# Ledger of designs, part 40: peptides against a protein of PDB entry 6J07

Target 1, 107 residues: chain A of PDB entry 6J07
Amino acid sequence: GQRGWFCGSVSQDLRQFWVAEGGTISDPRAADFLFSCDASHPDTLRIYQSLDYIEDNATVFHAYYLSAVANAKIKNSVALGHFILPPACLQKEIRRKIGSFIWEQDQ

## One batch from the design tools (peptide; made by RFdiffusion4, then SolubleMPNN)

Design b2_p15_6_s1 (from b2_p15_6, 8 letters changed)
Fold by OpenDDE base, seed 1:
Structure b2_p15_6_s1 (fold): chain B 107 residues (1-107), chain A 15 residues (1-15)
Amino acid sequence: as target 1 above (107 residues)
Amino acid sequence: SRRKELLEKLLSLPS
């Protein structure tokens, strides 16, 4: 399925795009995909603190992925893995490796 | 795990 959970930090436009593409919106426990725009948002922090996440059964993605998909000219040209949103405590180390996250490049 | 694999892909990107 294509069930998504959305942090309060995600715009309604991106949520609507998800639904328009055939997705549904669910609570985080039932969701196949977890989207957020802010690793420090209370909603997202609760995900990181959840047992599912701690046990590596959940992944949070930056919702900018949906924007990238919406604007993509080639189907499946946007790699979901490029939009993994780790806890803030890990982002510094990751930036040392890749420079900046994709969603930060236009900020 | 899914997250581990995705993280590895992310970390393989050029800086």
Scores: peptide ipSAE 0.353, ipTM 0.858, DockQ to the pose 0.121
Fold by OpenDDE base, seed 2:
Structure b2_p15_6_s1 (fold): chain B 107 residues (1-107), chain A 15 residues (1-15)
Amino acid sequence: as target 1 above (107 residues)
Amino acid sequence: SRRKELLEKLLSLPS
């Protein structure tokens, strides 16, 4: 399914793109995909603190993924896994291994 | 799990 939850940090344009592509917007408990642009936003923090997330049943992705998909020339060429948005406490260690996150490279 | 698999794939990327 394409049920998505969006943190308040995500622009209306990206939400509209999601809907235009056939997605629906739902609460995080019903969502298939959780999108955020800010791991420190209160909305996202509540996700990280939720039972679903703690039990490894939820994943947060950076909403920049949707921008990448919108601009991609080849369908399915954008890897969702490259846009996993972990809690801030893990990001520094991850950056040491892979460098900057994709959404940081164009800033 | 989904998150674990995605994280492992992310960590396998070349820097």
Scores: peptide ipSAE 0.349, ipTM 0.856, DockQ to the pose 0.120
Fold by OpenDDE base, seed 4:
Structure b2_p15_6_s1 (fold): chain B 107 residues (1-107), chain A 15 residues (1-15)
Amino acid sequence: as target 1 above (107 residues)
Amino acid sequence: SRRKELLEKLLSLPS
């Protein structure tokens, strides 16, 4: 499915793009994709604290993925996996490994 | 899980 939940940190433009591409917006429990622009936003924190997330049954993605898709010249050329948004407490270590997250890079 | 798999792929990227 293409049901998405959006943190309050995500702009209406990105939400509208999601819908324009055939997505629907749902609550986190029903969503196939969870989008956020801020791992420290209260909405996102509630996801990280949820049982589904703790049990590794949920994934949060940075909503910049949608912007990347919108700007991509080749369909499906944007790798969703590159936009996984981990809790803030893990980001420093991950950034040490990969340098920077893709949404932090200039395009 | 999907998250675990995706995280592993992310962490496998070069710096």
Scores: peptide ipSAE 0.351, ipTM 0.857, DockQ to the pose 0.115
Fold by OpenDDE base, seed 5:
Structure b2_p15_6_s1 (fold): chain B 107 residues (1-107), chain A 15 residues (1-15)
Amino acid sequence: as target 1 above (107 residues)
Amino acid sequence: SRRKELLEKLLSLPS
């Protein structure tokens, strides 16, 4: 499905793009995709603390994925896995391996 | 799991 949940840190423009592309907006438990722009936002922290997330049944993605899809010239050229948003406590170690997250590279 | 699989793909990227 294409049901999405959005952290309060995500802009209305990205939410509107999701809907325009055929997505729907739902609560986190019903969502197929969880989007956030801030791993430290209270909304996102509640996801990380949920049983679904702890049991590896949920994944949070950075909402910049939607911007990348909107700007892509080639369909399917944007890899969702590149936009996984882990808890803040894991990000430093990940950056040591990959350098920086893709949403940080144009800042 | 989905998250583990996606994370492994992320970590396979060059630094």
Scores: peptide ipSAE 0.351, ipTM 0.857, DockQ to the pose 0.123

Design b2_p15_6_s2 (from b2_p15_6, 8 letters changed)
Fold by OpenDDE base, seed 4:
Structure b2_p15_6_s2 (fold): chain B 107 residues (1-107), chain A 15 residues (1-15)
Amino acid sequence: as target 1 above (107 residues)
Amino acid sequence: SERKERLAELLARPS
């Protein structure tokens, strides 16, 4: 599908990019992709608390993915999997195992 | 554009 949900933490520019490239914006229940820039934002927290997420039927991606796609100069250089945004409570352990998240680099 | 193609791949995923 082409439906995306956006946390309030995501800029209007990134939302507009999504739409400009063929996506639509929907509520999280109908969305195929969930984007956020802040795992601690109330909007995102509600996603993490949802039944769909708890049952591993939903994944939140960091919206920086869209920025990376927009700015990429190499085809297929941006892997969506690198932009999975886990709950804040899990991020420390994840960083310990696999390193800093891609959206935290060059900060 | 290339970026549109990349995003299209994502958008084309089954819902």
Scores: peptide ipSAE 0.092, ipTM 0.704, DockQ to the pose 0.079
Fold by OpenDDE base, seed 2:
Structure b2_p15_6_s2 (fold): chain B 107 residues (1-107), chain A 15 residues (1-15)
Amino acid sequence: as target 1 above (107 residues)
Amino acid sequence: SERKERLAELLARPS
């Protein structure tokens, strides 16, 4: 699949990159990938509250992944799994156990 | 390019 949904928190540059590389933009129900830069944004909150997400049929990824891919120099150096964006209620505990999220390390 | 290949891998995921 090549359909992506984007939270309003994601820049137009990253959206355009997705499209330029062959992706399309769709509503979250039709999307293969969900991208956000803010777990507290109303758009993302609606995803977390959706039946698809609650039933573990959807995953939200931090859109910084696209920036990392755009700048990648080594094959397979960017792992999508490192960019899972969980709800805010889980983030503190995840940081405690695993450490800071990858998109926070370069800030 | 590397970025196109990585994104192609992403886009190639099953729907």
Scores: peptide ipSAE 0.089, ipTM 0.706, DockQ to the pose 0.079
Fold by OpenDDE base, seed 5:
Structure b2_p15_6_s2 (fold): chain B 107 residues (1-107), chain A 15 residues (1-15)
Amino acid sequence: as target 1 above (107 residues)
Amino acid sequence: SERKERLAELLARPS
């Protein structure tokens, strides 16, 4: 699908980029992709607390993925899986095991 | 372009 939901933490530029490239914007339950820039934002927290997410029927991605795609060159592939945004309570342990998230490295 | 190709892959993903 082409339907995306955006947390209030995501800039209008990234939202407009999604639409310009053929995507549409929808509510979380109808969305195929969920984008956020802040795991602690109230909008994102509501996603993490939803039954769809708890039952592993939804994944939140960091919206920096869209920026990475916009600036991608042929020699540099962009993998969506590298941009999974987990709840804040899990991030510290993930960093300990595999290092900083890709969006943190580019900041 | 690389950008359009990657976005096409994402937007074509079934859900």
Scores: peptide ipSAE 0.084, ipTM 0.705, DockQ to the pose 0.079
Fold by OpenDDE base, seed 1:
Parts: structure tokens; sequence; C-alpha cells
Structure b2_p15_6_s2 (fold): chain B 107 residues (1-107), chain A 15 residues (1-15)
């Protein structure tokens, strides 16, 4: 589905883009996709602490994904997996293994 | 990158 939850760190413009592309906005429990722009935001931290996330049934994505899709010639050419937003405590090790995150490169 | 795609395969759990 295309139900999305948005951290308070995500701009209204990106939320509106999601809806314009056919998505709906829901609470985290009902959402198919969880978007955030800040792994340290209280909203996102609550996701990381949730049972669904701890049991590996949820994924948080950086909302910059939506901006990348909006600007791509072919929407399906943007890989959602490049925008997985892990907890801050894991990011240093991840960067060591796979390099800097795409949203950090474009900032 | 290819490495980031491998990460996605491990961690991505969209409903």
Amino acid sequence: as target 1 above (107 residues)
Amino acid sequence: SERKERLAELLARPS
C-alpha cells in the first residue's frame, strides 16, 4: 500500500508530494512507509523503540527519497533502499562499510 | 551504489 507516516521533521511540501502521488497519511501503526529527516527527532526515536521496529517489522526511510523521486526523469529509477534511515547509534559503522548516506551528499 | 542495495536487502521492511 501507500500509507505513510511522517516524522515532525519532514516538511509539509514533501508530505503534499506524497499525497499528490497517490499516497495517504496515517499513524505509524497503520503505515506502510515511515518517513523522517532526523534520526534523533523524538518522533523517530519512538519508532526505533517500538516493538514493531525492534522485531524488524518496520523500516524508517529518509524523506529526501521523495525529493529524489520528484526530480527524477524516471520515478522508478530511484532506489528506495538507498534511503533507509537507521538509528544514529548505528550510522557510523554503516558509513564505514557502505559510505556516506545519499541525503548527506546532497545537503 | 551496489553496497547500499545490499543494505536494503537486509534492512528494508516496507508493508
Scores: peptide ipSAE 0.032, ipTM 0.623, DockQ to the pose 0.073

Design b2_p15_6_s4 (from b2_p15_6, 7 letters changed)
Fold by OpenDDE base, seed 2:
Structure b2_p15_6_s4 (fold): chain B 107 residues (1-107), chain A 15 residues (1-15)
Amino acid sequence: as target 1 above (107 residues)
Amino acid sequence: ERRRELLAELLARPS
């Protein structure tokens, strides 16, 4: 399904796009996708602290993914994995490998 | 596992 949870850091525009594309908004436990724009936001931190996340049953994605999808000409051209939003404690190590996250490149 | 697969995809991204 397309049930999504949104951190308070995500704009209403991106939430509206999600709904316009047939998605629904749900609580984190029922969501198929978890979206955030801020790994340090209290909403997102609660996700990282949840049992579902700790047990590798949940993934947080940066909401910029939705913007990329909205602008894409080909539906499957956007790589979901490129938009994983890991906890802050892992981001530095990941940046050493990939350089920078996609959502940071246009800032 | 979903997160592991996606993480591998992320780490395989060309720099």
Scores: peptide ipSAE 0.543, ipTM 0.903, DockQ to the pose 0.135
Fold by OpenDDE base, seed 3:
Structure b2_p15_6_s4 (fold): chain B 107 residues (1-107), chain A 15 residues (1-15)
Amino acid sequence: as target 1 above (107 residues)
Amino acid sequence: ERRRELLAELLARPS
């Protein structure tokens, strides 16, 4: 299913795209996808502190994934894993491995 | 488990 939760940091345009593509918007507990544009946003922090997340039953994705999907030339060409938005405390270590996150490269 | 698998995908991305 395409049930998504959106942090307040996500623009209305991206939310609208999600719905236009057949997605629905739900609370984070019921959502299949959790989208955020800011790992330090209070909404996202609440996710990171949730039991589901702590127990590895939840994943936060950067909402830029939706932009990538919208602009993709080939369907299924966008790797979801490349858009994981980890807690801020882990991002530095991850950048040492991959360089920069995709959403940072377009800035 | 989903996050772990996806994270592995992320970390496997060429830098």
Scores: peptide ipSAE 0.547, ipTM 0.904, DockQ to the pose 0.133
Fold by OpenDDE base, seed 5:
Structure b2_p15_6_s4 (fold): chain B 107 residues (1-107), chain A 15 residues (1-15)
Amino acid sequence: as target 1 above (107 residues)
Amino acid sequence: ERRRELLAELLARPS
């Protein structure tokens, strides 16, 4: 399904795009996708601290994924894995491997 | 788990 949860850090425009593309908005427990623009936002921190996340049953994605899909000529060309939003404590280590996250390069 | 597979995809991205 296309059930999504959105952190308060995500703009209304991106939420509207999700719905326009056939998605629905739900609570985190029922959501297939969890979107955030800020790993330090209280809403996102609650996800990282949840039992589902701790037990590796949840993934947080940066909402910039939706912008990339909107701008892509071929929607399937956007790699979802490139938009994983890990907890802040892990981001430095990941950057040492990949350089920078995609959403950081366009800002 | 989806997260493990997606994380591998992320880390496989050229730097």
Scores: peptide ipSAE 0.547, ipTM 0.905, DockQ to the pose 0.134
Fold by OpenDDE base, seed 4:
Structure b2_p15_6_s4 (fold): chain B 107 residues (1-107), chain A 15 residues (1-15)
Amino acid sequence: as target 1 above (107 residues)
Amino acid sequence: ERRRELLAELLARPS
């Protein structure tokens, strides 16, 4: 399904796009997708601290994924995995491997 | 859970 939870850091525009594309908005426990624009936001931190996340049963994605989908010319051309938003403590190590996250490249 | 698989996808991205 397309049940999504949104951190307060995510704009209303992206939330509206999600709904326009057939998604619904739910609480984190019921959500299929967890979106955030800020790994340090209190909402997102609560996700990282949750049992589901600790047990590797939850994933947080950067909401920029939705922007990429909105602007994509070909459906399914956007790789969801490229938009994983890991906790801040892991981002530095990941950047050493991949360089920069996609949402950072246009900054 | 798809997180491990998605993480592998992320880490496999060309630098």
Scores: peptide ipSAE 0.546, ipTM 0.904, DockQ to the pose 0.140; fails the geometry check

Design b2_p15_7_s1 (from b2_p15_7, 8 letters changed)
Fold by OpenDDE base, seed 2:
Structure b2_p15_7_s1 (fold): chain B 107 residues (1-107), chain A 15 residues (1-15)
Amino acid sequence: as target 1 above (107 residues)
Amino acid sequence: SLEDLLKYAELLGSL
């Protein structure tokens, strides 16, 4: 099963899509996938400060991934790795080296 | 692309 945690910044529509695709919603410790739309949201900040995240045992993904999957003709053509949502302190440097994040681009 | 994914992951690991 696909267990997902959702930051409060994620819309109900995206949560419903996750469930419609066979996913379940759980707490972050039990979740296989962590979704957020805001690296500065208190929920997401708590993830970044957690021991699991600090020890590189957790990854936060931007929930826009779910929107991209919903709109794609071939679901597995959307690469999850493009939607890693790093802490705000790292984002500026990442943008400088590889450009804007996919959720910031006009599709 | 796979190249983009690998590049992205590599950069994140080096930060």
Scores: peptide ipSAE 0.027, ipTM 0.591, DockQ to the pose 0.118
Fold by OpenDDE base, seed 3:
Structure b2_p15_7_s1 (fold): chain B 107 residues (1-107), chain A 15 residues (1-15)
Amino acid sequence: as target 1 above (107 residues)
Amino acid sequence: SLEDLLKYAELLGSL
């Protein structure tokens, strides 16, 4: 399915794009995809603290993925896995080993 | 997709 949950940090434009592409918006428990633009936002923090996430049954993606999809004419490929948004406590180490996140490179 | 899984694995491998 195409059920998505959106953190309050995600713009209405991106939410509207999701719906325009056939997606629906739901609560986190029913969602197939979880989108956020801020790992430190209270909404996202609640996800990280949830049982589903702790048990590795949930993944949060940066909503910039939707922007990349919308501009796929410019990008050769848009891999969802590249847009995993980990908790803030892990981001520094990830940047050290892999480099800046894709949503940070286009700033 | 396979690519998604590979990128996911890449991220996890760095943790």
Scores: peptide ipSAE 0.031, ipTM 0.613, DockQ to the pose 0.081
Fold by OpenDDE base, seed 1:
Structure b2_p15_7_s1 (fold): chain B 107 residues (1-107), chain A 15 residues (1-15)
Amino acid sequence: as target 1 above (107 residues)
Amino acid sequence: SLEDLLKYAELLGSL
């Protein structure tokens, strides 16, 4: 199913969109998808420090993905993989090698 | 690594 966990940094509008599209909201242990808007938020930091994440059994995505889906002109044109939200300690090097994150480009 | 995963994801998104 579409079970999602949301960091406290994610707006109610994005959460409501998730539910409107058929998703449900659960705790991070039961969730299929983990969404956050802030890698430094305490909720997200707890995910990064969890055994599931350290063992590569979890991935955090930037919730801006949901906004991109809502505004997409072509179905399935938004790639979830482009919205992986890495820990803050890795972001500088990633920007150097790959470029700015998608959620930063509209600013 | 996570960096490798990001690179892989970007590659797939470009196809």
Scores: peptide ipSAE 0.031, ipTM 0.621, DockQ to the pose 0.107
Fold by OpenDDE base, seed 4:
Structure b2_p15_7_s1 (fold): chain B 107 residues (1-107), chain A 15 residues (1-15)
Amino acid sequence: as target 1 above (107 residues)
Amino acid sequence: SLEDLLKYAELLGSL
């Protein structure tokens, strides 16, 4: 199944899309996918501070992934890996090495 | 692409 947790920064529309695509919404501990639109949101920060995340057993994705999937003609054409949302403290270094994040490119 | 995905994942892991 697709169990997802959503930061408070994620719109209700994207949450509803997740459910419409067959997903369920759960707490972070039970979730297979963690979605956020803000690495600095308190909800997301709690994830980054969790033991599961620190031990590399959890991954946070930017919820813009769901928007990209919704707008794509072929759902599988959107790579989830391109939407990994690292902690804010790491984003500057990542941008230096690989460029701006995909959710920032249309700004 | 798969190549881009792997590259991105590898870079994140090296940080």
Scores: peptide ipSAE 0.030, ipTM 0.596, DockQ to the pose 0.117

Design b2_p15_7_s2 (from b2_p15_7, 10 letters changed)
Fold by OpenDDE base, seed 2:
Structure b2_p15_7_s2 (fold): chain B 107 residues (1-107), chain A 15 residues (1-15)
Amino acid sequence: as target 1 above (107 residues)
Amino acid sequence: LLEELKKFAELLGSL
């Protein structure tokens, strides 16, 4: 399915886009996709502390992915993998190895 | 397609 959880840091516009594209909104445990705009937001921190996340059964994505999809001419041209939102403690290492995050480049 | 991309993202996150 296309069930999504949204951190409080995500705007209503992006949530509405998700629903308009056929998605539903659920709690984190039932969600197929977890979206956040802030790795330091309390909602997101609770995800990182959950057993599902610690056991690598869950991944948090930056909600900017939805904006990128909305603006893309070819929907499949936007790679979800580029929008993974890791905990703050891992972001520095990822930037060193891979580079700046997509949502940071557009700032 | 999205499910496949999610798995790739998880691999990237484990680096």
Scores: peptide ipSAE 0.035, ipTM 0.625, DockQ to the pose 0.068
Fold by OpenDDE base, seed 3:
Structure b2_p15_7_s2 (fold): chain B 107 residues (1-107), chain A 15 residues (1-15)
Amino acid sequence: as target 1 above (107 residues)
Amino acid sequence: LLEELKKFAELLGSL
């Protein structure tokens, strides 16, 4: 399905784009996809604290993914794994080993 | 989950 949950940190433009492309917006429990732009936002923190997430049954993606897909010049050029948004406590270690997140590079 | 997201991405990229 195309049910998505959006953190309050995600702009209305991206939410509207999701809906315009056939997606629906739902609560986290019913959602197929979880989008956020801020791992420290209270909405996202509640996801990380949920049993579904703790038991590895949920994944949070950075909403910038939608923008990247829309602007992609080459089909399938977007690396899906690069848009996984981990809890803040893990981000420093990831940056140390892999580098800055893709949503941080264009800023 | 990533596969499902990929399918959605394919749709977005084709528009």
Scores: peptide ipSAE 0.027, ipTM 0.548, DockQ to the pose 0.052
Fold by OpenDDE base, seed 5:
Structure b2_p15_7_s2 (fold): chain B 107 residues (1-107), chain A 15 residues (1-15)
Amino acid sequence: as target 1 above (107 residues)
Amino acid sequence: LLEELKKFAELLGSL
């Protein structure tokens, strides 16, 4: 399904796009997808601290994924895995080993 | 971590 939760850091436009594409908006516990634009936002931090996340039953994605899908010539060409948003404490190490995140490259 | 999660994320997105 396409049940999504959105951090307060995500714009209304991206939320509306999600709904327009057939998605629904729900609380984090019921959501299939968790979207955020800020790993340090209080809403996102609560997700990282949740039992579901700690037990690897949840993944947070950067909401820029939705923008990429909206602008893609072929929507399925956008890989969701490239938009995983890890906790801030891990991002520096990931950038060093893998490179800049895709949402940072277009800035 | 990212590489390991990518595979699961793609699977989740295709559901």
Scores: peptide ipSAE 0.037, ipTM 0.605, DockQ to the pose 0.064
Fold by OpenDDE base, seed 4:
Structure b2_p15_7_s2 (fold): chain B 107 residues (1-107), chain A 15 residues (1-15)
Amino acid sequence: as target 1 above (107 residues)
Amino acid sequence: LLEELKKFAELLGSL
């Protein structure tokens, strides 16, 4: 399925793109994909604190993924896994080992 | 953890 939840930090344009591509918007519990642009946003923090997330049944993605897909000539060339948005407390360590997040580039 | 999440995301994307 292509049901998505969006944090309040995500622009309406990206939400509209999601719908235009055949996606639907739902609450976090029903969503297949969770999108956010801010790991510290209250909406996203509630996701990180949810049982679904704690039990590894949910993943938060940076909504920049949608922008990347929109601009990609080959949509399948954009790897969703590169856009996982972890809690802020983990980001520093991830940057140290793997490097800057893709959404932090080109800024 | 991130690698595990990536694999999980790839699985979700295929659904």
Scores: peptide ipSAE 0.037, ipTM 0.607, DockQ to the pose 0.060

Design b2_p15_7_s3 (from b2_p15_7, 9 letters changed)
Fold by OpenDDE base, seed 3:
Structure b2_p15_7_s3 (fold): chain B 107 residues (1-107), chain A 15 residues (1-15)
Amino acid sequence: as target 1 above (107 residues)
Amino acid sequence: DLEDLLRFAELLGSL
């Protein structure tokens, strides 16, 4: 399915794009995809604190993924894995090993 | 680990 949950940090434009592409919006427990633009937003923090996330049954993605999909020149060229949004406490170490996140580039 | 998450995310994106 294509059920998505959206943090309050995600714009209405991106939410509308999700729906336009056939997605539906649901609560986090029912969602197949969790989108956020801010790992420090209270909505996202609640996800990180949930048992589903702690037990590795949930993943939060940066909503910039949807922008990338919308602007992609080649269909299916956007790698979802590049848009994993980890908790803030892990981001520094990830940047050290992999580099800046894709949503932080071209800023 | 992060690598596993990336692989998992890619798999989810392909579904």
Scores: peptide ipSAE 0.030, ipTM 0.626, DockQ to the pose 0.065
Fold by OpenDDE base, seed 5:
Structure b2_p15_7_s3 (fold): chain B 107 residues (1-107), chain A 15 residues (1-15)
Amino acid sequence: as target 1 above (107 residues)
Amino acid sequence: DLEDLLRFAELLGSL
């Protein structure tokens, strides 16, 4: 399904795009996808602290994924896996091993 | 590890 939760850091435009593409907005527990633009935002931090996330039953994605899909010539060419938004404490190590995040490259 | 997580998430595809 396409049930999505959105951190307060995500713009209304991206939320509207999600709905326009057939998605629905839900609370984190019911959501299939969790979107955020800020790993340090209180909303996102609560996700990282949740039992679902701790037990690896949830993944947070950077909402820039939606912007990339919206602007892609071929929408299915945008890989969701490239937009995983890990906790801030892990990001530095990830950048060292696999490079900068996509949302940082396009800034 | 984190790289494995990225590979796994890659299988989710796009919207």
Scores: peptide ipSAE 0.030, ipTM 0.620, DockQ to the pose 0.074
Fold by OpenDDE base, seed 1:
Structure b2_p15_7_s3 (fold): chain B 107 residues (1-107), chain A 15 residues (1-15)
Amino acid sequence: as target 1 above (107 residues)
Amino acid sequence: DLEDLLRFAELLGSL
């Protein structure tokens, strides 16, 4: 199944798209996918501080992934890995190495 | 590199 958790920073439209695609919404502990639009949002910070995340059992993705999927002309052409949302403390170094994040390019 | 790691995360994680 597709169980997703959503940070409060994620719009209702993206949540609705998730459900329309067959997903369900759950708490972060039960979720298979964690979505956020803000690494500094308190909800997301709690994820980063959790043992599941620290032990590499959880990954946070930017919810813009859902927008990209919705607008994709070819199914499965959008790679989820491009939308990993790391903690803010790591983002500067990541940008230095691989460039701006995909969700920042469309702003 | 880091770019490849991030793109490969779908397989590395619990997904």
Scores: peptide ipSAE 0.037, ipTM 0.638, DockQ to the pose 0.069
Fold by OpenDDE base, seed 4:
Structure b2_p15_7_s3 (fold): chain B 107 residues (1-107), chain A 15 residues (1-15)
Amino acid sequence: as target 1 above (107 residues)
Amino acid sequence: DLEDLLRFAELLGSL
């Protein structure tokens, strides 16, 4: 199944795209994918504080992934791993190691 | 840790 949870920071357009591609929307506990556009949003913070996330049973992705897929000529060319959205406290170090996040580019 | 996160991201990118 392709079940997704969406932070309140994610636009309705991206949610609609998810559903149009065959996905369903669920609560975080049932979701296979967790999407957010803001690591500091209260919804996302609750995910980071959850046992599932702390125990590495959950991963938050930036919803810009869906936009990238929507605009890609080859959908499989978009690497989901490039869109992992870590807690804000880790982002600075990650940028130092691998550069700016893909969703921060072209802004 | 951060290193594990980066490796995990690479694995997810290959999906």
Scores: peptide ipSAE 0.028, ipTM 0.610, DockQ to the pose 0.069

